# Ledger of designs, part 65: peptides against a protein of PDB entry 3PUK

Target 1, 227 residues: chain A of PDB entry 3PUK
Amino acid sequence: ERGLKSVVWRKIKTAVFDDCRKEGEWKIMLLDEFTTKLLSSCCKMTDLLEEGITVIENIYKNREPVRQMKALYFISPTPKSVDCFLRDFGSKSEKKYKAAYIYFTDFCPDSLFNKIKASCSKSIRRCKEINISFIPQESQVYTLDVPDAFYYCYSPDPSNASRKEVVMEAMAEQIVTVCATLDENPGVRYKSKPLDNASKLAQLVEKKLEDYYKIDEKGLIKGKTQS

## One batch from the design tools (peptide)

Design b1_p29_1_s2 (made by RFdiffusion4, then SolubleMPNN; from b1_p29_1, 8 letters changed)
Fold by OpenDDE base, seed 3:
Structure b1_p29_1_s2 (fold): chain B 227 residues (1-227), chain A 29 residues (1-29)
Amino acid sequence: as target 1 above (227 residues)
Amino acid sequence: EEEKKEEEERKKAWEELEKLREKRKEVEK
């Protein structure tokens, strides 16, 4: 069963494609490493064509300008992806595309956001943070995109304690994005292990869920659901 | 006319985003 894939696709369609859709207009879509995996997991090229995407390009690669077309950036809010975007719109005369629509898979840090705003806000028609930071596998299974999570969470080296906490925070945040995508506020459960990782993660998830459903992306309060 | 419309939409979109980001910051405090 691929129920989660369908849910993710519906979320992307609503949050991204419907948001920037213009009749008769074709766009070039720019993807990074994560969003390439994400879209590959939940849609086909034919689906993207139906949404007005003519071609897909890798944001990390050098690309020829197509100045008559607008570009849809569906990317992670990372320094690498943002820097690539900024290079595409660094100057008025050197813009690779007519304009940009930017959709981040997660909240963009202030440092990156302010950099974008200061340098190329006039070229950006839309910018949103849509909160999809996971890869769907099957109906209820997903993969988190947290680099080196296993290494740091299970490291016996005390010098990695701070890094472990950062990883745990990132994991908790991504779990919340899954809940947001599914429009679900679950009760958190965990099984204790010799290490306190599961307990710590559960606490972080609980806190972040509370914060998220206090004020959602539309400024509304959502109720708790059963899971 | 189309260019003017697009510019207004752009401005509106930025304002909305900034508003949302500010609300998020308030919740995180």
Scores: peptide ipSAE 0.515, ipTM 0.901, DockQ to the pose 0.773
Fold by OpenDDE base, seed 1:
Structure b1_p29_1_s2 (fold): chain B 227 residues (1-227), chain A 29 residues (1-29)
Amino acid sequence: as target 1 above (227 residues)
Amino acid sequence: EEEKKEEEERKKAWEELEKLREKRKEVEK
């Protein structure tokens, strides 16, 4: 029933908590809107305590400095979340925390990445893109976080064609994150048809899967898996 | 000494990240 939730939690444990773990050290964890939903879907506060998290704070809110503690940012690579982070560390005299570990749920655009690097690199001990941008519901059910996906994908208005492509790209990216999390390389089967959204999405997924496995952590290309 | 070690680890982490990002860009071309 909760197989996917367990997999997601395990991924977060290995990719985030194990990566920045230091014995005897407690951290403050900063979450944004998406990661709040994500963690709430797959873990409890007690689980986070076991991973060395003392408190959870919302990145969007004004927070009191805790300068003696390191902060773990588990956030989406959005302008809003990044701007909040930059406010925490942008000024040496006004740093909210001792140092930062940043884990993005998706690939961080160059524009945002360069901005972070230029202003806060000395305060960031670790920065990784962990590629988890979906919310698990049931064992094999997940929700993609793509706003207005239904509207744009099924809109008969030609003026929405460009937006539809952007949405489909985002959906494909998130599907790949699911596959990566599950350690699966699905055999995508489709017949390409003109103006077929399903076929277009399948093509995007296939391409992105190929790209992902070319540069996976093990440097291995996995065979197709029945799923 | 601890501060020096932490700084070295920080630098190493950034280098690794940049390498990964570059590798990704190469594959996407």
Scores: peptide ipSAE 0.515, ipTM 0.901, DockQ to the pose 0.746
Fold by OpenDDE base, seed 4:
Structure b1_p29_1_s2 (fold): chain B 227 residues (1-227), chain A 29 residues (1-29)
Amino acid sequence: as target 1 above (227 residues)
Amino acid sequence: EEEKKEEEERKKAWEELEKLREKRKEVEK
């Protein structure tokens, strides 16, 4: 039985590295905060070298141009990460790399996607949404990368209601990505609590799971699995 | 020739992505 880390690595290897692999080619890989944690959790630098990555750079930092090399962006679809990418390729004069491969950890909003398409589509060789938005810890254990989730979900302050909804949506999305990564479509079970947070989250997860598996990358609808 | 091939691959990749995104939108409606 392979641990969750191995499953995640296998997914990344297949969805990202195999997808953009070119014999004899080395790439610079750009990571953001989330993907740095993600890769750190499931691979070593030696693994990345084997996949043709020569160096890892932080997308948020200033970087010197390397015009002769292609760049692999493995990033979250956030305004911050996208803006950094756009600075790298938004103008011909500011183009830092030869070309880009972009792999988003989640679905990219239309607003960001359209912005990218309009400004630098010619520089992008491939763009995919791979739906890995969680950090594996151990076998069957994962951490959701949702800042302040505990605070907002358990806050008694009604003023945080809107933020709570946003957090719950993000959590639900990440849970769906876990299921997708594990190739499982679980029947969601929950215990109702006075705060009803668990119930709300479960409903969101169920809805999102349903939507996701209707659109399966291969057009396959999977049945419910035991969980 | 290599550049031409790469450009074709790029176009195909974009088309595929857009198709997938549209399909997703349809399901979400």
Scores: peptide ipSAE 0.511, ipTM 0.899, DockQ to the pose 0.852
Fold by OpenDDE base, seed 2:
Structure b1_p29_1_s2 (fold): chain B 227 residues (1-227), chain A 29 residues (1-29)
Amino acid sequence: as target 1 above (227 residues)
Amino acid sequence: EEEKKEEEERKKAWEELEKLREKRKEVEK
């Protein structure tokens, strides 16, 4: 069995579905582009049905109100996804669903979080950040979702240096989410290339791992695990 | 009574989330 897919599914099951489970209750689940890919990579529709999901909807599409049902939003903390959520609940008179459970795939920026809180806090039963920002492929292989990563990382043009740094930071953040999902704090190993991108990335990962494992999802300090 | 309970649970969940976020910010400083 593909180990990483199972780990990701187990994480989602525990962090999302078990967290908002209510006996006899069915929910509508709202997904964005990333979470659609994520769930499709690690589960089947039958699995979602077993977790109390009656239907899956795309958050970006126009949807008819189902006011008697609660909605489970499993989305990335992006302006686009958040704006779609706000359209669903921003108006007191035109709420699409009875209430919302929100689970972000990564840390939600304060700007977006505050906007949600100010507008929709009364409609939100739970909100959590579960830190899954990768797509599992094989047992130990994953895909990073960083646009144009190859272009910027391997560009010899010095004018792209700033963009390259941003891309590397994004990659490092996603690697940290993988480690968090696996509950591992590994030592970073790399092979240097002429552009020394691997070294820079490794340093960023190491720094971010150190920062992340100062506090876990439960507010506890985690020690380094040697793998 | 059920509505009241749900509201209390909602408030508690928000408080826990905010506490967690604050702790995270403190560690990141």
Scores: peptide ipSAE 0.516, ipTM 0.901, DockQ to the pose 0.713

Design b1_p29_1_s3 (made by RFdiffusion4, then SolubleMPNN; from b1_p29_1, 8 letters changed)
Fold by OpenDDE base, seed 2:
Structure b1_p29_1_s3 (fold): chain B 227 residues (1-227), chain A 29 residues (1-29)
Amino acid sequence: as target 1 above (227 residues)
Amino acid sequence: EEEKKEEEERKKEWEELEKLLEKRKKVEE
């Protein structure tokens, strides 16, 4: 079994834990709603302990300062999560932790990145995007984290057209992250339905895949793979 | 000495991030 869970864990281990690992050092890890679900789906607490995580904290909750410890932020690039981070490090006198390692689950908008840089760049030791925006369920099954996706995609109400487009874009982005995680550039195949959602999504995915591989850190454009 | 090393590493990290952001902008244009 290829095991999507194992693939996701391996990606997180390599991209996050190995990247910020220091011998003998323990970190506090901060999670948001999405990353809590993500880690819960692909690892155990014992696995995190082995990776040098002493405690896990919810980024949205009020937390006591642990100024001698470095913090590992594994969070979504959302205004809510970023704002919570900024509260931890925005003021020199009120820093919650010694330093921060930030790993975003997806592309961080430039506006948010610039906001972080302007506010607390001196506190940040790492800041990376690891591009995992899905929850592995079992084997090769995963769940997209797109609120109300079903409702908007299948709504016959034309008033939802704009929202449908936004949802479709979000779904396409997450599918691209799945492909990136699996190191695949698929030749997209679909069956058209009356609402033609599959066709639209496929087109978006294809376009975004092309863009993604152009921006890839390795600068390599991969050929289409058929799986 | 360790603090100096950490600061240098931090600076390098930000330089790399800025390069990546610039690259993204060029692709989006």
Scores: peptide ipSAE 0.236, ipTM 0.768, DockQ to the pose 0.704
Fold by OpenDDE base, seed 4:
Structure b1_p29_1_s3 (fold): chain B 227 residues (1-227), chain A 29 residues (1-29)
Amino acid sequence: as target 1 above (227 residues)
Amino acid sequence: EEEKKEEEERKKEWEELEKLLEKRKKVEE
């Protein structure tokens, strides 16, 4: 079996690089915090060069315009990353690159999508969701990229209840993306603990899995697989 | 010619995205 890193790289290669590839064309790739970690976990800079990426830039940093080159945005669907993109293409005077290819690591909220469409649609050549919101560590092991997850999930402070819910939602989303990446639809199993966090998370995962496969791009609903 | 092709592809892309969004909405309802 190929390791999870290989699976993730293969997914990115096919869903992102192959999708926007043009013979003889080089692109600047813009990454955010999550995608920087993701790519660093499953590829080398030489791999990116082979895929037609000349330079990698951090989307959060100020960058000089390179108007003759197209930009590949591989970013998370967050307000922060989207706002940075919008600054790059929001006005003709502010346009930093020739055009944009956008690939989100997860489902982009309709509100953000509509905002992008309304502001920058003419500059966007591609806009897709590839559903990879996890960091591969080992052959079958991954790390969820949810900041302060441990703190909020296990905090006894009731004031963190709202934040805990947000964290659990994010974790559930990432677990679903793992399943999608591996082409698996597992049955969820859990043991309830006193804090009931495991049960709540499991329910969220089940719900999101169901929704994901119902809205599969090909309209295919997969049966449950053994996990 | 290349610009025209790119524009057509762009339009198709947005149409597909809109269809996807509609599908999502239907599932959520």
Scores: peptide ipSAE 0.232, ipTM 0.758, DockQ to the pose 0.785
Fold by OpenDDE base, seed 1:
Structure b1_p29_1_s3 (fold): chain B 227 residues (1-227), chain A 29 residues (1-29)
Amino acid sequence: as target 1 above (227 residues)
Amino acid sequence: EEEKKEEEERKKEWEELEKLLEKRKKVEE
């Protein structure tokens, strides 16, 4: 069964497609590297057509303007993806599309958000963070998209300590996105090891979960689940 | 009229985003 994939798809459908849906309207969807992988893992092109997407384009590539159509940007909150977006709407003469709907897969840093607001606010009709920063593999299996996580977490070299912390932070953030997507607040279990990586990660997850539920849409804190 | 409506919707969206960001900051402090 593809339980997790279905959950992810449902989340995207409700948070993205339903949010910007207009009857009879077709949109161009722009994807980056991560969201391309994400969508490919949980849906088919036919599913996207049903959601009013006429064509998918890679945000990193040069594209011909389609000025009569609105664009749906489903992208990660990275400088690279944001810069590509800004190029699409940076000037009136260079606008590639009629308007933009932006949905970030994770929390957008204030610096990037402010940059977008300052340069392209008039072209943006939606800008939301939907908190999906993982790739579903199997029904209950997912992959964290944190490059070199293994290397940095298990490196005996003290010079990598700062990198390790950055990786741990990224992993913790993505775990929280999984929990949010699944609507779960799991009890965190870990065993202490000499490197104490598991303990550190667990603490970060717990803290981030708490923060998430404090600022969620419902303002509700869920009890711990048995999952 | 449609353009006016779209502009109003855009403004509303940004106001909501700003409120959300402020809420986030308060929690992170």
Scores: peptide ipSAE 0.236, ipTM 0.766, DockQ to the pose 0.705
Fold by OpenDDE base, seed 3:
Structure b1_p29_1_s3 (fold): chain B 227 residues (1-227), chain A 29 residues (1-29)
Amino acid sequence: as target 1 above (227 residues)
Amino acid sequence: EEEKKEEEERKKEWEELEKLLEKRKKVEE
């Protein structure tokens, strides 16, 4: 009944905006390429204003300092986005904002996390991982954000085998984040294809689902649900 | 006073995140 867009917005509102909201306080929000698409798909600027966001800025672009305001970073855990954040708050340069609230759309790699901690920990008021690594299109349809997935998955060149595996891992991870967002543990189904990509992806999804629910906050493994 | 409170919350959040990362490593091993 409820559109996937509304579910995603509700998740963001609860996990991000409600978590850092302070009455009477306005924040600047920094977005990357993925989160720009994500928010544009599930909310309006008026919605963001209601959540205390005064302006949205692109993290990749050069920006003038607004030192009296706190910044909300809603970004992907990628080297590119993290590097841009580090430029804003690094010890070698003047801070662009008063403080930072960071919310990652997925699990942040240890290497990136440690880099942030070592360089900018004193400027960070919040640092959390949420699990939203997909773009909602309609009620039950979403788009995965995995660049060049088609090319590498269907390449006959053996030299692309390593990249193919990386892409498969990324796809599997994003499927798991959808499940986490919807609080579902689906039974995995697939149709066999000549390259056996569907079978491989299914195996990865099953493994990652198991790992996710095993190490969740509650330590509970949910049973498989019907999809 | 508010700054002190925020600093304490910051420290707590970093500790929690570090614990989570440690748990992930154990699962991957």
Scores: peptide ipSAE 0.247, ipTM 0.768, DockQ to the pose 0.756; fails the geometry check

Design b1_p29_1_s4 (made by RFdiffusion4, then SolubleMPNN; from b1_p29_1, 9 letters changed)
Fold by OpenDDE base, seed 5:
Structure b1_p29_1_s4 (fold): chain B 227 residues (1-227), chain A 29 residues (1-29)
Amino acid sequence: as target 1 above (227 residues)
Amino acid sequence: KEEEEEEKKREEEWEKLEKLLEKRKKVEA
């Protein structure tokens, strides 16, 4: 088994499936574009069946109600995914499922959280952020997916400057989380862009990595590895 | 009884999440 894929699966199993597991209970799992890719990269359908998932469905598609079953939403905290969730539970008469467990792959924006709370709070039994906004690729390569990252980082609107910093910080935190999960201290590489956002992100990552790996369990400084 | 326990857990989880969000806002301010 590829080390990174195994680590990602173990994290999902612990943070999502073990957290909402009930003996003898089956759930429908709703995935978005990102989480579909994520799960496909690190598990098989048989693995999901073992975790009590009967069916996987795409959150973006129209689905028939299964009112007797609980739904597990493993989704990114994006307006699109949240809007699809809200359609499933927005009306008492139109609830597609018995209840919802929501696990966001990253920090949910306050606006989206408030929207969920205002309309669907009674239907939600769990709502957690698990910080797994990356897809394992070949070897130790992975892709990070931070919601609205490009919009805020590259917006010409000066009013988004504060949001840009928040997004950069969140991206840096995600990278550090991956490194911590893998127990690796990678070097950071980037290509410069006109706005030098990549450089800023790299600096944030390096700073956070330095703080994290100052002293290992043995009191030694962990050396940088190639990534 | 089971429904009441589930409702209590739901409320507790929402409270935890709200507190987390409030802390984030304070750090950003």
Scores: peptide ipSAE 0.194, ipTM 0.730, DockQ to the pose 0.269
Fold by OpenDDE base, seed 4:
Parts: sequence; structure tokens; C-alpha cells
Structure b1_p29_1_s4 (fold): chain B 227 residues (1-227), chain A 29 residues (1-29)
Amino acid sequence: as target 1 above (227 residues)
Amino acid sequence: KEEEEEEKKREEEWEKLEKLLEKRKKVEA
């Protein structure tokens, strides 16, 4: 039983592969660091072949143009990944692929969205946010992909305060994506302790959950799921 | 025809995203 892995795969299959699938068409898939880990955790290369992916490429690496093929970008909405995408399509003469389908793992910041729209909109056939920003490990266990989370969250060094906040924000966002993926809106309970990192994280999660479900893709307000 | 349909879908996706962004701004306010 793959449990959460199956749920994640099903979500990706539905939201990404089924969305851009064309009969008889093969695509090159571009992955970043996070999505490489994500896909590796929930599928095999054979699964991707079945979904019409012929080759997987790392978005950060230099790649030879394959101008006759469309590219599927499954990437995180980060400046680094977006910049790599922009390099692939930013110039008419230097387009690496025929067209792009972009699927972000999380909410794309307005600044990045606008940058993409302004520079590469004509090359983009699809652009969606699918809200999967976690790595499934066990049937009901997931790992947050937040680099140095432990170090920054539990560092006694006050100089890391700003970085701690960024990390906690990222963690909260990923937890929300888990809930969204599972179609669950759990009640968050926390103790009001200002020095408690867990409490702070819980507060962030609660806030983000509220915002997410108020403005979900369907425009529906979901009630709290019974635990 | 296929290209036209693809272009239409592209525009629809952008419109959807723009609406989503607008909603986000309203909630954050």
C-alpha cells in the first residue's frame, strides 16, 4: 500500500499529465530539485513513459535544444527555476522546445507570474498551480522539503531570525499543500507560547489554511474536516 | 484549428490565474 504516495501520484497524474496529454504526443519533462524528489518518491520512470514523457531533464542543467518537442515543466515557483525556464523561452531565436506546459507545485508569486507573462506567454500552452509541496515517505507520513529547517528553526543564534521566519513560512505553506492534496481542512490547535516554534508554525498553518480554502480553485469554502 | 484551440486554452488559463491572483489580494487585504 503506497498510501500517501498513491494520493500524490494520483494528484500529479490528474492535475499535470492528464491536463496536458495529447494522443501520440511525447514530451520532455523538466524538473527542478524539489520535483525530482517528489516524483522519485511516488513514481517510476515507466510510469512517466506511460504518461507520454520520453525524457526527464534537470531544469538547472544546460540542455540541447529539442525544438520539435513540447516541454512539460513541473517545477517549484522559485526565482531559480523560473529563471531557468525563462532562459529556455525568453528569446525567439533560442527557444529550446516547441512550446511549454508549466505546472507549479505551489502558488506562484505575482512578481514571477508577471515576469513569465511578460516574457514568455506566447510559448506557454498551459500554466497552472497544482499545490503539491511535500514529499511522501510513508502511508500517512510526509517530509517537508525545507532546506536547513532544523538548523534555522532551532538555532539559538538571533542572527538567523529572519531566515527562521522564511523557513517557517515555507513549512507552513507545504503543510497547507498536504491538506489541500488530501482534501482535508483540519482544525489547528496550539498553545499560545511566543517562544514555542511549534506554536508559531501552527499559527502560520492555520492562517494559511483559512486563506487557501477561502480562495480555492473552485471558489468554495470548505468546512473543517473531522479528526 | 489546433493552434487556435491551444491559443484559446492558453488565454483561458491566464485569465484563470489572473482572477486567482486578484482573489488572493482581496483576502490578504
Scores: peptide ipSAE 0.190, ipTM 0.709, DockQ to the pose 0.763
Fold by OpenDDE base, seed 2:
Structure b1_p29_1_s4 (fold): chain B 227 residues (1-227), chain A 29 residues (1-29)
Amino acid sequence: as target 1 above (227 residues)
Amino acid sequence: KEEEEEEKKREEEWEKLEKLLEKRKKVEA
């Protein structure tokens, strides 16, 4: 078993399933595109059954109400996924499920959070952010998922400069999280792009890695691991 | 009783989330 996949599964198990587990209770789990790929990369359906999930559903699809069951939403904090959630609980008369447990794979923007709070707060039993916005492929190989990353990072519009910085910060945080999870301090390698976004991202990653290992509980600055 | 306890836990969680949001806004400002 590839080490990263096991680590990711352990993180999901502790942060999501153990957090909302109730003895004898089964839940319906709602996934989006990202979390479907994520779970598929690190677990089997049998593993989910052991965690009290009776059925997994795609949040984007039309679903029949199961009003007697609670729903576990493991989704990305995107407008699309949030809108689908809001459709499930936005109407008091047409709630699809008994209640919701929401776990976001990343930081939920204030705008989306406020929208959820305003419309569905009474239906939500849990709402947490877990930092797991990457998909493990191979050992030490992963893909990042940052909403609108392409648009903001490659936008020539100077008005998006602040947003671009926020996106790059989010990407850097994800990379650092992976490194921390693997206990690795990698050397950063990148190809230069016309907008030099790779260089900026690399600098952010390096700074964050330095900060992380300086404040590490062990007080040890680890040397760069060649990757 | 169980429903009341669940509601209390829900309220406590929302209070925590609201505090976190307020802190985030202060850091971003």
Scores: peptide ipSAE 0.184, ipTM 0.723, DockQ to the pose 0.394
Fold by OpenDDE base, seed 3:
Structure b1_p29_1_s4 (fold): chain B 227 residues (1-227), chain A 29 residues (1-29)
Amino acid sequence: as target 1 above (227 residues)
Amino acid sequence: KEEEEEEKKREEEWEKLEKLLEKRKKVEA
Protein backbone atom coordinates (compact mmCIF):
# COMPACT_ATOMS: atom_id res chain seq x y z
CA GLU B 1 0.00 0.00 0.00
CA ARG B 2 1.46 3.33 -1.01
CA GLY B 3 1.15 5.51 2.05
CA LEU B 4 -0.59 8.86 1.86
CA LYS B 5 2.82 10.46 2.47
CA SER B 6 4.21 9.05 -0.77
CA VAL B 7 1.12 10.17 -2.68
CA VAL B 8 1.44 13.70 -1.32
CA TRP B 9 5.16 13.83 -2.12
CA ARG B 10 4.50 12.61 -5.65
CA LYS B 11 1.87 15.31 -6.09
CA ILE B 12 4.22 18.05 -4.85
CA LYS B 13 7.09 16.76 -6.96
CA THR B 14 4.99 16.73 -10.13
CA ALA B 15 2.94 19.88 -9.58
CA VAL B 16 5.61 22.11 -8.01
CA PHE B 17 9.20 20.96 -8.47
CA ASP B 18 8.93 19.45 -11.95
CA ASP B 19 6.93 22.47 -13.10
CA CYS B 20 9.64 25.02 -12.30
CA ARG B 21 12.79 22.89 -12.50
CA LYS B 22 15.70 24.10 -14.61
CA GLU B 23 18.87 22.10 -14.96
CA GLY B 24 21.74 23.53 -12.95
CA GLU B 25 19.54 26.14 -11.28
CA TRP B 26 19.15 26.40 -7.53
CA LYS B 27 16.23 28.12 -5.82
CA ILE B 28 15.42 29.39 -2.38
CA MET B 29 12.16 27.93 -1.11
CA LEU B 30 9.83 30.00 1.06
CA LEU B 31 7.41 28.17 3.33
CA ASP B 32 4.70 29.18 5.76
CA GLU B 33 3.50 27.33 8.84
CA PHE B 34 1.27 24.90 6.98
CA THR B 35 3.67 24.01 4.16
CA THR B 36 6.52 23.55 6.65
CA LYS B 37 4.44 20.89 8.39
CA LEU B 38 3.35 19.42 5.07
CA LEU B 39 6.86 18.97 3.66
CA SER B 40 8.26 17.73 6.96
CA SER B 41 5.59 15.03 6.95
CA CYS B 42 6.38 13.64 3.49
CA CYS B 43 10.02 14.40 2.60
CA LYS B 44 13.57 14.97 3.85
CA MET B 45 15.98 17.81 3.21
CA THR B 46 17.94 15.49 0.91
CA ASP B 47 14.83 15.12 -1.24
CA LEU B 48 14.54 18.89 -1.55
CA LEU B 49 18.21 19.21 -2.49
CA GLU B 50 17.63 16.72 -5.29
CA GLU B 51 14.83 18.98 -6.54
CA GLY B 52 17.15 22.01 -6.74
CA ILE B 53 16.35 23.67 -3.42
CA THR B 54 19.45 25.07 -1.75
CA VAL B 55 17.86 26.56 1.36
CA ILE B 56 14.48 26.79 3.04
CA GLU B 57 13.31 30.06 4.56
CA ASN B 58 10.31 31.00 6.67
CA ILE B 59 8.18 33.52 4.79
CA TYR B 60 7.11 35.24 8.04
CA LYS B 61 10.67 36.12 9.05
CA ASN B 62 12.71 39.07 7.92
CA ARG B 63 15.24 37.80 5.42
CA GLU B 64 18.28 39.28 3.75
CA PRO B 65 18.02 39.82 0.00
CA VAL B 66 19.56 37.21 -2.31
CA ARG B 67 18.95 39.09 -5.53
CA GLN B 68 20.81 36.67 -7.81
CA MET B 69 18.57 33.71 -6.89
CA LYS B 70 15.01 32.87 -7.85
CA ALA B 71 12.52 32.05 -5.12
CA LEU B 72 9.99 29.24 -4.95
CA TYR B 73 7.01 30.18 -2.78
CA PHE B 74 5.05 27.17 -1.61
CA ILE B 75 2.46 28.78 0.63
CA SER B 76 -1.17 28.77 1.72
CA PRO B 77 -3.50 31.36 0.15
CA THR B 78 -3.87 33.40 3.35
CA PRO B 79 -3.64 37.16 3.87
CA LYS B 80 -0.63 36.67 6.15
CA SER B 81 1.41 34.60 3.69
CA VAL B 82 0.42 36.76 0.72
CA ASP B 83 1.32 39.95 2.57
CA CYS B 84 4.77 38.53 3.32
CA PHE B 85 5.22 37.71 -0.36
CA LEU B 86 4.13 41.21 -1.35
CA ARG B 87 6.75 42.68 0.98
CA ASP B 88 9.42 40.66 -0.83
CA PHE B 89 8.45 42.09 -4.25
CA GLY B 90 6.38 45.22 -3.52
CA SER B 91 8.96 47.73 -4.74
CA LYS B 92 11.90 47.61 -7.15
CA SER B 93 14.30 48.56 -4.37
CA GLU B 94 12.85 46.01 -1.96
CA LYS B 95 12.91 42.97 -4.25
CA LYS B 96 14.60 40.24 -2.26
CA TYR B 97 14.97 37.71 -5.08
CA LYS B 98 15.46 37.65 -8.85
CA ALA B 99 11.99 36.25 -9.57
CA ALA B 100 9.17 34.29 -7.94
CA TYR B 101 7.42 31.00 -8.60
CA ILE B 102 4.24 30.80 -6.51
CA TYR B 103 2.34 27.63 -5.73
CA PHE B 104 -0.69 27.88 -3.47
CA THR B 105 -1.88 24.86 -1.48
CA ASP B 106 -5.52 25.68 -2.25
CA PHE B 107 -7.77 28.02 -4.22
CA CYS B 108 -6.64 31.60 -3.87
CA PRO B 109 -9.43 34.07 -3.03
CA ASP B 110 -10.16 36.67 -5.71
CA SER B 111 -9.20 39.53 -3.42
CA LEU B 112 -5.74 38.10 -2.77
CA PHE B 113 -5.26 37.12 -6.39
CA ASN B 114 -6.11 40.63 -7.59
CA LYS B 115 -3.80 42.16 -5.01
CA ILE B 116 -0.90 40.01 -6.22
CA LYS B 117 -1.66 40.71 -9.88
CA ALA B 118 -1.82 44.46 -9.35
CA SER B 119 1.43 44.79 -7.40
CA CYS B 120 3.84 41.97 -8.27
CA SER B 121 2.78 40.36 -11.56
CA LYS B 122 6.01 41.29 -13.37
CA SER B 123 8.13 39.46 -10.79
CA ILE B 124 6.09 36.26 -10.96
CA ARG B 125 7.07 33.62 -13.52
CA ARG B 126 4.61 30.98 -12.31
CA CYS B 127 1.44 31.14 -10.24
CA LYS B 128 -0.56 27.97 -9.70
CA GLU B 129 -3.03 26.48 -7.26
CA ILE B 130 -2.21 23.00 -5.98
CA ASN B 131 -4.97 21.17 -4.13
CA ILE B 132 -3.05 20.00 -1.04
CA SER B 133 -4.55 21.39 2.17
CA PHE B 134 -3.96 18.49 4.56
CA ILE B 135 -1.15 16.86 6.54
CA PRO B 136 -0.54 13.14 5.98
CA GLN B 137 -0.01 11.20 9.21
CA GLU B 138 -0.30 7.55 8.25
CA SER B 139 -1.08 5.47 5.16
CA GLN B 140 -4.70 6.66 5.02
CA VAL B 141 -4.84 9.15 7.88
CA TYR B 142 -4.58 12.92 7.55
CA THR B 143 -4.94 15.97 9.77
CA LEU B 144 -6.98 18.99 8.73
CA ASP B 145 -5.44 22.40 9.28
CA VAL B 146 -8.43 24.40 10.50
CA PRO B 147 -7.65 26.83 13.31
CA ASP B 148 -9.90 26.63 16.37
CA ALA B 149 -12.05 23.95 14.74
CA PHE B 150 -12.81 22.19 18.01
CA TYR B 151 -13.72 25.37 19.84
CA TYR B 152 -16.18 26.69 17.27
CA CYS B 153 -17.73 23.36 16.27
CA TYR B 154 -18.60 22.52 19.87
CA SER B 155 -19.36 26.01 21.17
CA PRO B 156 -22.84 26.30 22.70
CA ASP B 157 -22.76 30.07 22.23
CA PRO B 158 -25.15 31.20 19.47
CA SER B 159 -22.87 34.15 18.76
CA ASN B 160 -20.33 31.69 17.36
CA ALA B 161 -22.79 30.24 14.82
CA SER B 162 -21.35 32.23 11.91
CA ARG B 163 -17.79 31.25 12.83
CA LYS B 164 -18.85 27.63 13.18
CA GLU B 165 -20.18 27.74 9.64
CA VAL B 166 -16.90 29.18 8.35
CA VAL B 167 -14.95 26.44 10.11
CA MET B 168 -17.22 23.76 8.68
CA GLU B 169 -16.75 25.27 5.23
CA ALA B 170 -12.97 25.19 5.62
CA MET B 171 -13.05 21.56 6.76
CA ALA B 172 -15.20 20.61 3.80
CA GLU B 173 -12.82 22.38 1.43
CA GLN B 174 -9.82 20.50 2.81
CA ILE B 175 -11.62 17.16 2.50
CA VAL B 176 -12.30 17.99 -1.14
CA THR B 177 -8.61 18.74 -1.70
CA VAL B 178 -7.75 15.31 -0.26
CA CYS B 179 -10.15 13.75 -2.74
CA ALA B 180 -8.67 15.78 -5.58
CA THR B 181 -5.14 14.74 -4.59
CA LEU B 182 -6.15 11.08 -4.55
CA ASP B 183 -8.29 11.51 -7.69
CA GLU B 184 -11.34 10.16 -5.87
CA ASN B 185 -14.98 11.20 -5.71
CA PRO B 186 -16.22 9.26 -2.71
CA GLY B 187 -19.73 8.76 -1.50
CA VAL B 188 -20.14 10.67 1.73
CA ARG B 189 -20.99 8.59 4.80
CA TYR B 190 -21.53 9.86 8.31
CA LYS B 191 -22.93 8.96 11.70
CA SER B 192 -25.29 11.45 13.25
CA LYS B 193 -24.11 13.19 16.41
CA PRO B 194 -26.08 15.23 18.94
CA LEU B 195 -24.87 18.54 17.45
CA ASP B 196 -25.66 17.42 13.88
CA ASN B 197 -22.25 18.71 12.74
CA ALA B 198 -21.59 15.50 10.83
CA SER B 199 -24.70 15.96 8.69
CA LYS B 200 -23.87 19.58 7.92
CA LEU B 201 -20.27 18.71 7.05
CA ALA B 202 -21.44 15.87 4.79
CA GLN B 203 -23.74 18.23 2.91
CA LEU B 204 -20.97 20.77 2.43
CA VAL B 205 -18.55 18.10 1.19
CA GLU B 206 -21.08 16.75 -1.29
CA LYS B 207 -21.80 20.21 -2.64
CA LYS B 208 -18.14 21.12 -2.96
CA LEU B 209 -17.26 17.82 -4.64
CA GLU B 210 -19.98 18.41 -7.19
CA ASP B 211 -18.79 21.94 -7.87
CA TYR B 212 -15.16 20.87 -8.10
CA TYR B 213 -15.76 18.23 -10.75
CA LYS B 214 -18.19 20.44 -12.70
CA ILE B 215 -15.48 23.05 -13.23
CA ASP B 216 -12.68 20.55 -13.76
CA GLU B 217 -10.31 21.49 -16.58
CA LYS B 218 -11.27 18.33 -18.44
CA GLY B 219 -14.93 19.32 -18.34
CA LEU B 220 -15.80 15.91 -16.94
CA ILE B 221 -18.02 14.99 -14.04
CA LYS B 222 -16.48 11.97 -12.39
CA GLY B 223 -18.70 9.27 -11.00
CA LYS B 224 -18.75 8.23 -7.37
CA THR B 225 -15.86 6.05 -6.27
CA GLN B 226 -16.65 3.08 -4.05
CA SER B 227 -15.56 3.86 -0.55
CA LYS A 1 14.64 35.99 -25.52
CA GLU A 2 14.36 33.59 -22.61
CA GLU A 3 12.91 36.34 -20.43
CA GLU A 4 10.33 37.18 -23.10
CA GLU A 5 9.26 33.55 -23.30
CA GLU A 6 8.93 33.36 -19.53
CA GLU A 7 6.85 36.54 -19.52
CA LYS A 8 4.54 35.11 -22.17
CA LYS A 9 4.06 31.94 -20.12
CA ARG A 10 3.37 34.05 -17.04
CA GLU A 11 0.67 36.00 -18.85
CA GLU A 12 -0.92 32.80 -20.13
CA GLU A 13 -1.02 31.36 -16.63
CA TRP A 14 -2.67 34.50 -15.25
CA GLU A 15 -5.30 34.35 -17.97
CA LYS A 16 -6.05 30.70 -17.21
CA LEU A 17 -6.38 31.42 -13.52
CA GLU A 18 -8.67 34.40 -14.14
CA LYS A 19 -10.93 32.26 -16.33
CA LEU A 20 -11.09 29.63 -13.62
CA LEU A 21 -12.06 32.23 -11.03
CA GLU A 22 -14.83 33.51 -13.28
CA LYS A 23 -16.19 29.99 -13.69
CA ARG A 24 -16.21 29.49 -9.93
CA LYS A 25 -18.25 32.64 -9.44
CA LYS A 26 -20.83 31.43 -11.93
CA VAL A 27 -21.17 28.09 -10.16
CA GLU A 28 -21.54 29.71 -6.75
CA ALA A 29 -24.20 32.18 -8.05
Scores: peptide ipSAE 0.175, ipTM 0.702, DockQ to the pose 0.682; fails the geometry check

